Peptides against a protein of PDB entry 5JXT. Designs and how they scored, part 6

Target 1, 319 residues: chain A of PDB entry 5JXT
Amino acid sequence: SLLPKKEINVYIGMSEMQVKWYQKILEKDIDAVNGAGGKRESKTRLLNIVMQLRKCCNHPYLFEGAEPGPPYTTDEHLIYNAGKMVVLDKLLKRIQKQGSRVLIFSQMSRLLDILEDYCVFRGYKYCRIDGSTAHEDRIAAIDEYNKPGSDKFIFLLTTRAGGLGINLTTADIVILYDSDWNPQADLQAMDRAHRIGQTKQVVVYRFVTDNAIEEKVLERAAQKLRLDQLVIQQGRAQVAAKAAANKDELLSMIQHGAEKVFQTKGAFGTMAEKGSQLDDDDIDAILQAGETRTKELNARYEKLGIDDLQKFTSESAYE

## One batch from the design tools (peptide; aimed at target 1 E67 Y72)

Design b2_p30_4 (made by RFdiffusion4)
Pose (drawn by RFdiffusion4):
Structure b2_p30_4 (pose): chain A 317 residues (1-241, 244-319), chain P 30 residues (1-30)
Amino acid sequence: SLLPKKEINVYIGMSEMQVKWYQKILEKDIDAVNGAGGKRESKTRLLNIVMQLRKCCNHPYLFEGAEPGPPYTTDEHLIYNAGKMVVLDKLLKRIQKQGSRVLIFSQMSRLLDILEDYCVFRGYKYCRIDGSTAHEDRIAAIDEYNKPGSDKFIFLLTTRAGGLGINLTTADIVILYDSDWNPQADLQAMDRAHRIGQTKQVVVYRFVTDNAIEEKVLERAAQKLRLDQLVIQQGRAQVAAAANKDELLSMIQHGAEKVFQTKGAFGTMAEKGSQLDDDDIDAILQAGETRTKELNARYEKLGIDDLQKFTSESAYE
Amino acid sequence: EEEEEEAEERNEERDEEDEEEEEEEEEEEE
């Protein structure tokens, strides 16, 4: 029995420093922010703003010249200058206290570099797979974290790095520092720990910058994830739109017994006998429209799970 | 220990690059 994973959006604010940088990004190209300029502009200008705001929502030290002036030290400012780091510090502390281990995913390798400095600063034992990591390296990295009684606690990965089917069930908590544009990428990262061999409840925490660009980014991905479900669930429809033996058999046998029983004429003909007054015609049209409504209202309401014919129906016996 | 030594080297190189950029800005102003 594999427990369904718990996925939680943790909505996070921004530090005072992030607001300064967030405002500068928006100011440096305020024209494009207000939707100025021609409609012919290429997508490049806006997408550059998206990248900067994404970096800003992650950590201000991703911008050169942002870290407090030289010389540079790795201290508490690494934590308190990014809202996500403040939430993560207490979250990681609580995770270790309850005997849990955690996979931390990110879109940007420069952010895992910042998380490396954090893990050394707090004394956390950790592993890293980067996507810019050789094959034999990440094999060892997987084994080191999966070794029984492992020294490690945190596993730093990029959402895409490892490839398909790698197993990290020796962890039961997943933290998505930032989200991906396509929902299957984040969902695959959660299934590094949420797969066969996982014994404990998998909990996934997704850091989201509330009232900023990442909240809006998330709604789109949630939509695209909902669209994918509808396509996959309806993937049976085109194969259904020939005729089975039973389908052909049912068409022929329908009402055949009543035909054999009949010596004279059938229903509409036996009761009225090829002569029809106005009242008889009106009863035929009223009964037909009623049947027509009930038939259409029954089928236009159905779903794929009712129309789908099982392959076992072809096993006529 | 090794990771702390590498971090110190990287910070020294970054301080040197910032000092060079400040010298170039002073030369341009002059």

Design b2_p30_5 (made by RFdiffusion4)
Pose (drawn by RFdiffusion4):
Structure b2_p30_5 (pose): chain A 317 residues (1-241, 244-319), chain P 30 residues (1-30)
Amino acid sequence: SLLPKKEINVYIGMSEMQVKWYQKILEKDIDAVNGAGGKRESKTRLLNIVMQLRKCCNHPYLFEGAEPGPPYTTDEHLIYNAGKMVVLDKLLKRIQKQGSRVLIFSQMSRLLDILEDYCVFRGYKYCRIDGSTAHEDRIAAIDEYNKPGSDKFIFLLTTRAGGLGINLTTADIVILYDSDWNPQADLQAMDRAHRIGQTKQVVVYRFVTDNAIEEKVLERAAQKLRLDQLVIQQGRAQVAAAANKDELLSMIQHGAEKVFQTKGAFGTMAEKGSQLDDDDIDAILQAGETRTKELNARYEKLGIDDLQKFTSESAYE
Amino acid sequence: EEEREEENEEAREEEEEEEEEEEEEEEEEE
């Protein structure tokens, strides 16, 4: 029995420093922010703003010249200058206290570099797979974290790095520092720990910058994730739109018994006998429209799970 | 680590140069 994973959006604010940088990004190209300029502009200008705001929502030290002036030290400012780091510090502390281990995913390798400095600063044992990591390296990295009684606690990965089917069930908590544009990428990261061999409840925490660009980014991915479900759930429809033996058999046998019983004429003919007054015609049209409504209202309401013929129906016996 | 410190220092020197040039231009206008 594999427990369904708990996915939680943790909405996070921004530090005073992030607001300064966030405002500068928006100010340096305020024209494009207010939707100025021609409609012919290429997508490049806006996408550059998205990248900067994404970096800013992650950590201000991703911009050159943002870390406090030289010389550079690795201290508490690494934590308190990014809202996500403040939430993560207490979250990681609570995770180790309850005997849990955690996979931390990110889109940007420069952020895992910042998380490396944090792990050394707090004394956390950790592993890293980067996507810019050789094959034999990440095999060892996987084994080191999966070794029984492993020294490691945190596993730093990029959402794409490892490839398909790698197993990290020796962890039960996943933290998505930032989200991906396609939902299948984040969903695959969660299934590094949420797969066969996982014994404990998998909990996934997704850091989201509330009232900023990442909240809006998330809604779109949630929509695209919903669209994918509808396509996959309805993937049986085109194969259904020939005729089975039973379908053909049912068409022929329908009402055949009643036909055999009949010596004279059938229904509408036996009761009225090829002569029809106005009242008889009106009853035929009223009974038909009623049947027509009930038939259409029944089938136009159905779903794929009702229309889909099982392959075992072809096993006529 | 050393390369990162050098890149940050260069970015700060460039910002300081731009601020000095803006001060000189304001003095010339005055």

Design b2_p30_5_s2 (made by RFdiffusion4, then SolubleMPNN; from b2_p30_5, 17 letters changed)
Fold by OpenDDE base, seed 3:
Formats: C-alpha cells, sequence, structure tokens
Structure b2_p30_5_s2 (fold): chain B 319 residues (1-319), chain A 30 residues (1-30)
C-alpha cells in the first residue's frame, strides 16, 4: 500500500549576500514598503516587489550584477551565497548515502539553471524538465530517470511542468525549493513521487526562508489549502474564488521580517553561526525544528473555520 | 556556469533579432 507522505518545512536563514540583496530590494521601493503610496500604490508594483524578494530567497545570482565575475565560475560561492543551497548541498549528500533519489521543484527555470551548474560541479547526474521542454525531450528525460538501474540521482523540474501527470515513483524524496501561491500546484508536484507504484516512504522537504516573505507565502498557502478542504467538505464552492491577495495582504507580506532584515549584519540563524560549515547534527537540528514548526503551523489552521480562513490574519506578522 | 551562460546567450540573441526587426519596420515606414 502507498504510505502517507511525510511533509517537513525546512526553515532556512538567509546568507549574508541574500540579506544585502533583500535590503536593496526593500530600499529601492521603500515608499511602497512603508505604505506611503496609499490608495495610488499599484497592485502590480507590490507583486513585483514580492517576486524580487522571492528571487532573493531562492538565490541572489538571479539578479543582474549579483554574480562575481568575469570570469564567471561554478564554485563554492554558488552554494554559500544562498542559504537554501547550503542546506540542499548537505541534504543531498545524506539522501544519496541513504540510496534515495530526489525530485527538486522550483517556480523559477533560472534557478534550475543554477541547480544544473551545481549538479555538474558536485558530479550529480540529473535530468531536467521545465515549461519550455519539448514533449519528446520530456518523455526521454522521464524514461532516462525511471529506467531500471538509472544513474540519474536528481530530477530538476519547474513545479508547473512537473504537475503534468507524469510518474516519477522511482524517486522517494521531494524537495520543494520554493512554494507556489497555489498549494495545489505543490501537491501535484509531490504526487509525481507519491503515487501508485511507489514502494518507499515519500518525504517532502519544503524549503522556506526564515524571517522573510516566504514564511507568509507558506502561511497563505496553508490557509488556502485548509479553506479548499473545508469548502469541499461543506459543499460551499463559492468561497475558493477570493484567493487573490489584495494590496494590504501583499504589503503585510512584504513588511514581514523587513525590520529585522534591515537590522541584520551578516547572515541569519544557523547560517550566521555555521555558514557553509553545517554538519550532520546541524542538519538534524534544522529538520527537527522544521518538523515542530510544521506541526504548529498545521495545528493553527486546523482549528480555524471557513469565516476565519477567509480573512488574511496578519497577526503572525507582528509576533 | 554553463547552463546559465547558454540561457543568457539565447536571451541576447532574441533581443538582437527583435531590435533588427523593429529597425527594418521603421525603415520601411519612412
Amino acid sequence: as target 1 above (319 residues)
Amino acid sequence: RKAREERDKKVREKEEKEKKEKEEKEKKEK
């Protein structure tokens, strides 16, 4: 029988470079971040800020002029300049040692380009699919990954491209490098490994940049998922339509952790303490803390009714 | 940065093509 998937949010501190770029993004649009634009502030401007902050949480090299060079190299700087890459690099070693195989999902094809360069640098054999991958090349990549005795350890996918009903049950680990605004897109990605034909316990690691916009993206996704579940259970189909973030919600999300980011000199959390020198105990501590916070997050939303879940509660932005 | 360089190259080639096509249209309208 298919075992239930284990989902763990992995809360990851920003690197020093990410903090610097996060500050620069907020400073560039400081009037919008402070709400000084009032009623004239465009929803489009706020969405653009959110997208830049999410890029920063993924990797600072997604910005023009962020990568050191010329010459442009693939080296340890590709890892230590992004908290998610530091954790990924340690976690992949553990996953490989366990004889597991891994799907890595992102919203950003340009992040997959970084992950390809990383895979080559570490000697990880991989497959890739994104939204631009031709149908024939997609079939070939899936077949190459799923073949008996495949030496492909990693499959790199955009979340939307991975959602297309493909079977990847030859992987037992799923890493969501970032989150979709629609939690159903992430579920569809997980269901590539968590499907009939899976013989192992599927474990899903959701990377979340701590003290940043991604915590609010996660909370909103969890809220929406619970709302969708309750709407299905209660037969109230009309409730699901209000899921587009308003201006005030977007502003609250942008402001979350911004003050602490401005006050921070260097990196955050375990990234400040250890940086790229994470050991197995540090990874276990991050995973244990993540499992606890995941349970707490789920328990908060399980107690809420439909009417409570329709209101974006910013209360967790001031705690 | 092989994969990133290949993407950056494709973007530049597309932008250069779009620029030339625009300049050719502007010359035909004069």
Scores: peptide ipSAE 0.264, ipTM 0.652, DockQ to the pose 0.063
OpenDDE base, seeds 1, 2, 4, 5: peptide ipSAE 0.045, 0.042, 0.029, 0.034; ipTM 0.544, 0.538, 0.533, 0.467

Design b2_p30_5_s3 (made by RFdiffusion4, then SolubleMPNN; from b2_p30_5, 13 letters changed)
Fold by OpenDDE base, seed 1:
Structure b2_p30_5_s3 (fold): chain B 319 residues (1-319), chain A 30 residues (1-30)
Amino acid sequence: as target 1 above (319 residues)
Amino acid sequence: REERERRDIEARRKEEEEKKRKEEEEKEKE
């Protein structure tokens, strides 16, 4: 029988470089961030800020002029300049030592380009599929990854490419490097490894930048997932859960953690204390804290009814 | 970026060379 998947949110502090770029993004549109534009601010402007903040949470090198150079070289700076890369680098070493194989999902193909550079730099053998990959090349990459005795350790995928119904049960670890606004897209990605034919316990690590917009993206996705479950269970017509965040929701998400980011000189949390010097005990502490916060997050939304879940209130998740 | 493009070109070249070698090994088995 297929074992239930274990899902753990991994809350990760920003690097010093991420904090600087996050501040710069907020400062560039400070009037929008402060709500000074009022009802006249375009939803498009807020969506653009959200997209830039999500890019920053993934990797600062997604911005023009962020990467050190010329010359542009791949070195340890690719890792220590992004909190998610520091945790990923330690976690992948552990996963490899355990004889596991890993799927890494992102919303951003340009982040997969950074992860390819990382894989080459660390000597990890990988496969890649994104939205631009031809159908034949997708089949070839899947077959190369799934073949008996495959030396391919990592599969890099866009979450959208993971939606194609492919079987990747030869992997037992799933890393969601970022989250989709639609929790069903992430579930479909996890279900590439968590299918009939899986022989191992599937573990899903969801990376979440702490004290940043990604916490609110996660909360909104969890809220939507619970709402979808309750609507199905109660047989209520699909309350078209307003698929797109409104302006006030987007503004609240942008403002989340912004004050603390402006007050911060350097990195956040474990990134400030240890940075690239994270050891196995630090990773265990991050995973344990993440498991606790994941249980708390789920327990908050399990108590909410349909009417409460239709309201985007940050406060109702804490009462 | 230039080193990435170089590595991508070299990785693609190695994958194409390995693909050609496998296609040649498959053609020698037929």
Scores: peptide ipSAE 0.037, ipTM 0.452, DockQ to the pose 0.018
OpenDDE base, seeds 2, 3, 4, 5: peptide ipSAE 0.041, 0.032, 0.043, 0.038; ipTM 0.450, 0.550, 0.439, 0.492; seeds 2, 4, 5 fail the geometry check

Design b2_p30_5_s4 (made by RFdiffusion4, then SolubleMPNN; from b2_p30_5, 13 letters changed)
Fold by OpenDDE base, seed 5:
Structure b2_p30_5_s4 (fold): chain B 319 residues (1-319), chain A 30 residues (1-30)
Amino acid sequence: as target 1 above (319 residues)
Amino acid sequence: REEREKRDEEARKEEEKKKEEEKKLKEELE
């Protein structure tokens, strides 16, 4: 029988560089961030801020002029300038040592470019699939990854491209480097490894930038997932309503942690204390804290009824 | 003039990329 997935949210502090870029993003649109734009603020402007903040949470080098150079060289700076990369770098060493193979999913193909540079820099053999990958090349990459005795350790995928019904049961670890707004997309990604033919315990690590917009993306996704589950269970077809975030929700998400980000000099949390010098005990502490917060998050939404979940979504339905 | 036209073309391509990213984000939110 297929073992249940173990899912752990991994809450990761921003690097100093991420904090600086996060501040710059907020400062550039400070009037919108403060809600001073009022009813005239476009949803598009707020969506753009959200997109930039999500880019910052993933990697600061997603911004033009963020990467140190010229010369542009792949070095340890690729890792220590992003909290997620610091944690990823330690986790991948552990995952490799245990004889596991890993799928890494992101929403951002440009983040996969950074992850390719990282894989090359660390000497990790990988496959890649994104939205631009030709059908034949997708088949070839899947077959290369899945072949018996494959030396490919990592599969890099965009979440949507990974959604295409492919079987990757030769991997037992899934890293969601970022979250989709639609929790079903992430579930579909996980189910590439967690499918008939899997022989190992699938473990899913969901990276979440702590004290940033990604916590609110995760909360919204968890809420939507619970609502979808309850609607299916109760046969109430009506709640499949377009859970598009309204302006006020987007603004609230942008504002989440913004004050603390503005007050912060340097990195956040374990990134401030240890930075790139995170040891195995620090990783274990992050994973344990993440497992606790994951249980608490799930328990929060499991207690909510449809009406409670809808009250949070119904304010969004007037566009 | 050619450098300005290249910058304007790059700026248009960057604005198109932003609009495409916004569209993708809207599609993710729906």
Scores: peptide ipSAE 0.017, ipTM 0.437, DockQ to the pose 0.024
OpenDDE base, seeds 1, 2, 3, 4: peptide ipSAE 0.015, 0.000, 0.012, 0.015; ipTM 0.449, 0.395, 0.427, 0.436

Design b2_p30_7 (made by RFdiffusion4)
Pose (drawn by RFdiffusion4):
Structure b2_p30_7 (pose): chain A 317 residues (1-241, 244-319), chain P 30 residues (1-30)
Amino acid sequence: SLLPKKEINVYIGMSEMQVKWYQKILEKDIDAVNGAGGKRESKTRLLNIVMQLRKCCNHPYLFEGAEPGPPYTTDEHLIYNAGKMVVLDKLLKRIQKQGSRVLIFSQMSRLLDILEDYCVFRGYKYCRIDGSTAHEDRIAAIDEYNKPGSDKFIFLLTTRAGGLGINLTTADIVILYDSDWNPQADLQAMDRAHRIGQTKQVVVYRFVTDNAIEEKVLERAAQKLRLDQLVIQQGRAQVAAAANKDELLSMIQHGAEKVFQTKGAFGTMAEKGSQLDDDDIDAILQAGETRTKELNARYEKLGIDDLQKFTSESAYE
Amino acid sequence: EEEEEEEEEEALEEAEEEREEAREEFKEET
């Protein structure tokens, strides 16, 4: 029995420093922010703003010249200058206290570099797979974290790095520092720990910058994830739109017994006998329209799970 | 201004080297 994973959006604010940088990003190209300029502009200008705001929602030290002036030290400012780091510090502290281990995923390798300095600063034992990591390296990195009684606690990965089917069930908590544009990428990261061999409840925390660009980014991915489900669930429709033996057999046998019983004429003919007054015609049209409504209202409301014929139906016996 | 920019780049390189060393020492101790 594999427990369904708990996925939680943790909505996070921004530090005072992030606001300064966030405003500068929006100011340096305020024209494009207000939707100015021609409609012919290429997508490049706006996408550059998206990248900067994404970096700024992650950590301000991703911008050069942002970390407090030289010389540079690795201290508490690494934590309190990014809202996500403040939430993560207490979250990681609580995770270790409960005997849990955690996989931390990110889109940007420069952020895992910042998380490396954090893990050394707090004394956390950790592993990293980068996507810019050789094959034999990440095999060892997987084994190190999966070793029984492992020294490690945190596993730093990029959402895409490892490839398909790698197993990290020796962790039961997943933290998505930032989200991906395609939802299947994040969902695959969660299934590094949420797969066969996982014994504990898998909990996934997704850091989201509330009232900023990442909240809006998330709604789109949630929509695209919902669209994918509808396509997959309806993937049986085109194969259904020939005729089975039973379908052909049912068409022929329908009402055949009543035909054999009949010596004279059938229904509409036996009761009225090829002569029809106005009243008889009106009853035929009223009974038909009623049947037509009930038939259409029944089938236009159905779903794929009712129309789908099982392959075992072809096993006529 | 150019000398100050060079000094700032040198300080940044030294700090990156020190971070790399701290990472390596931490891995050795574990």

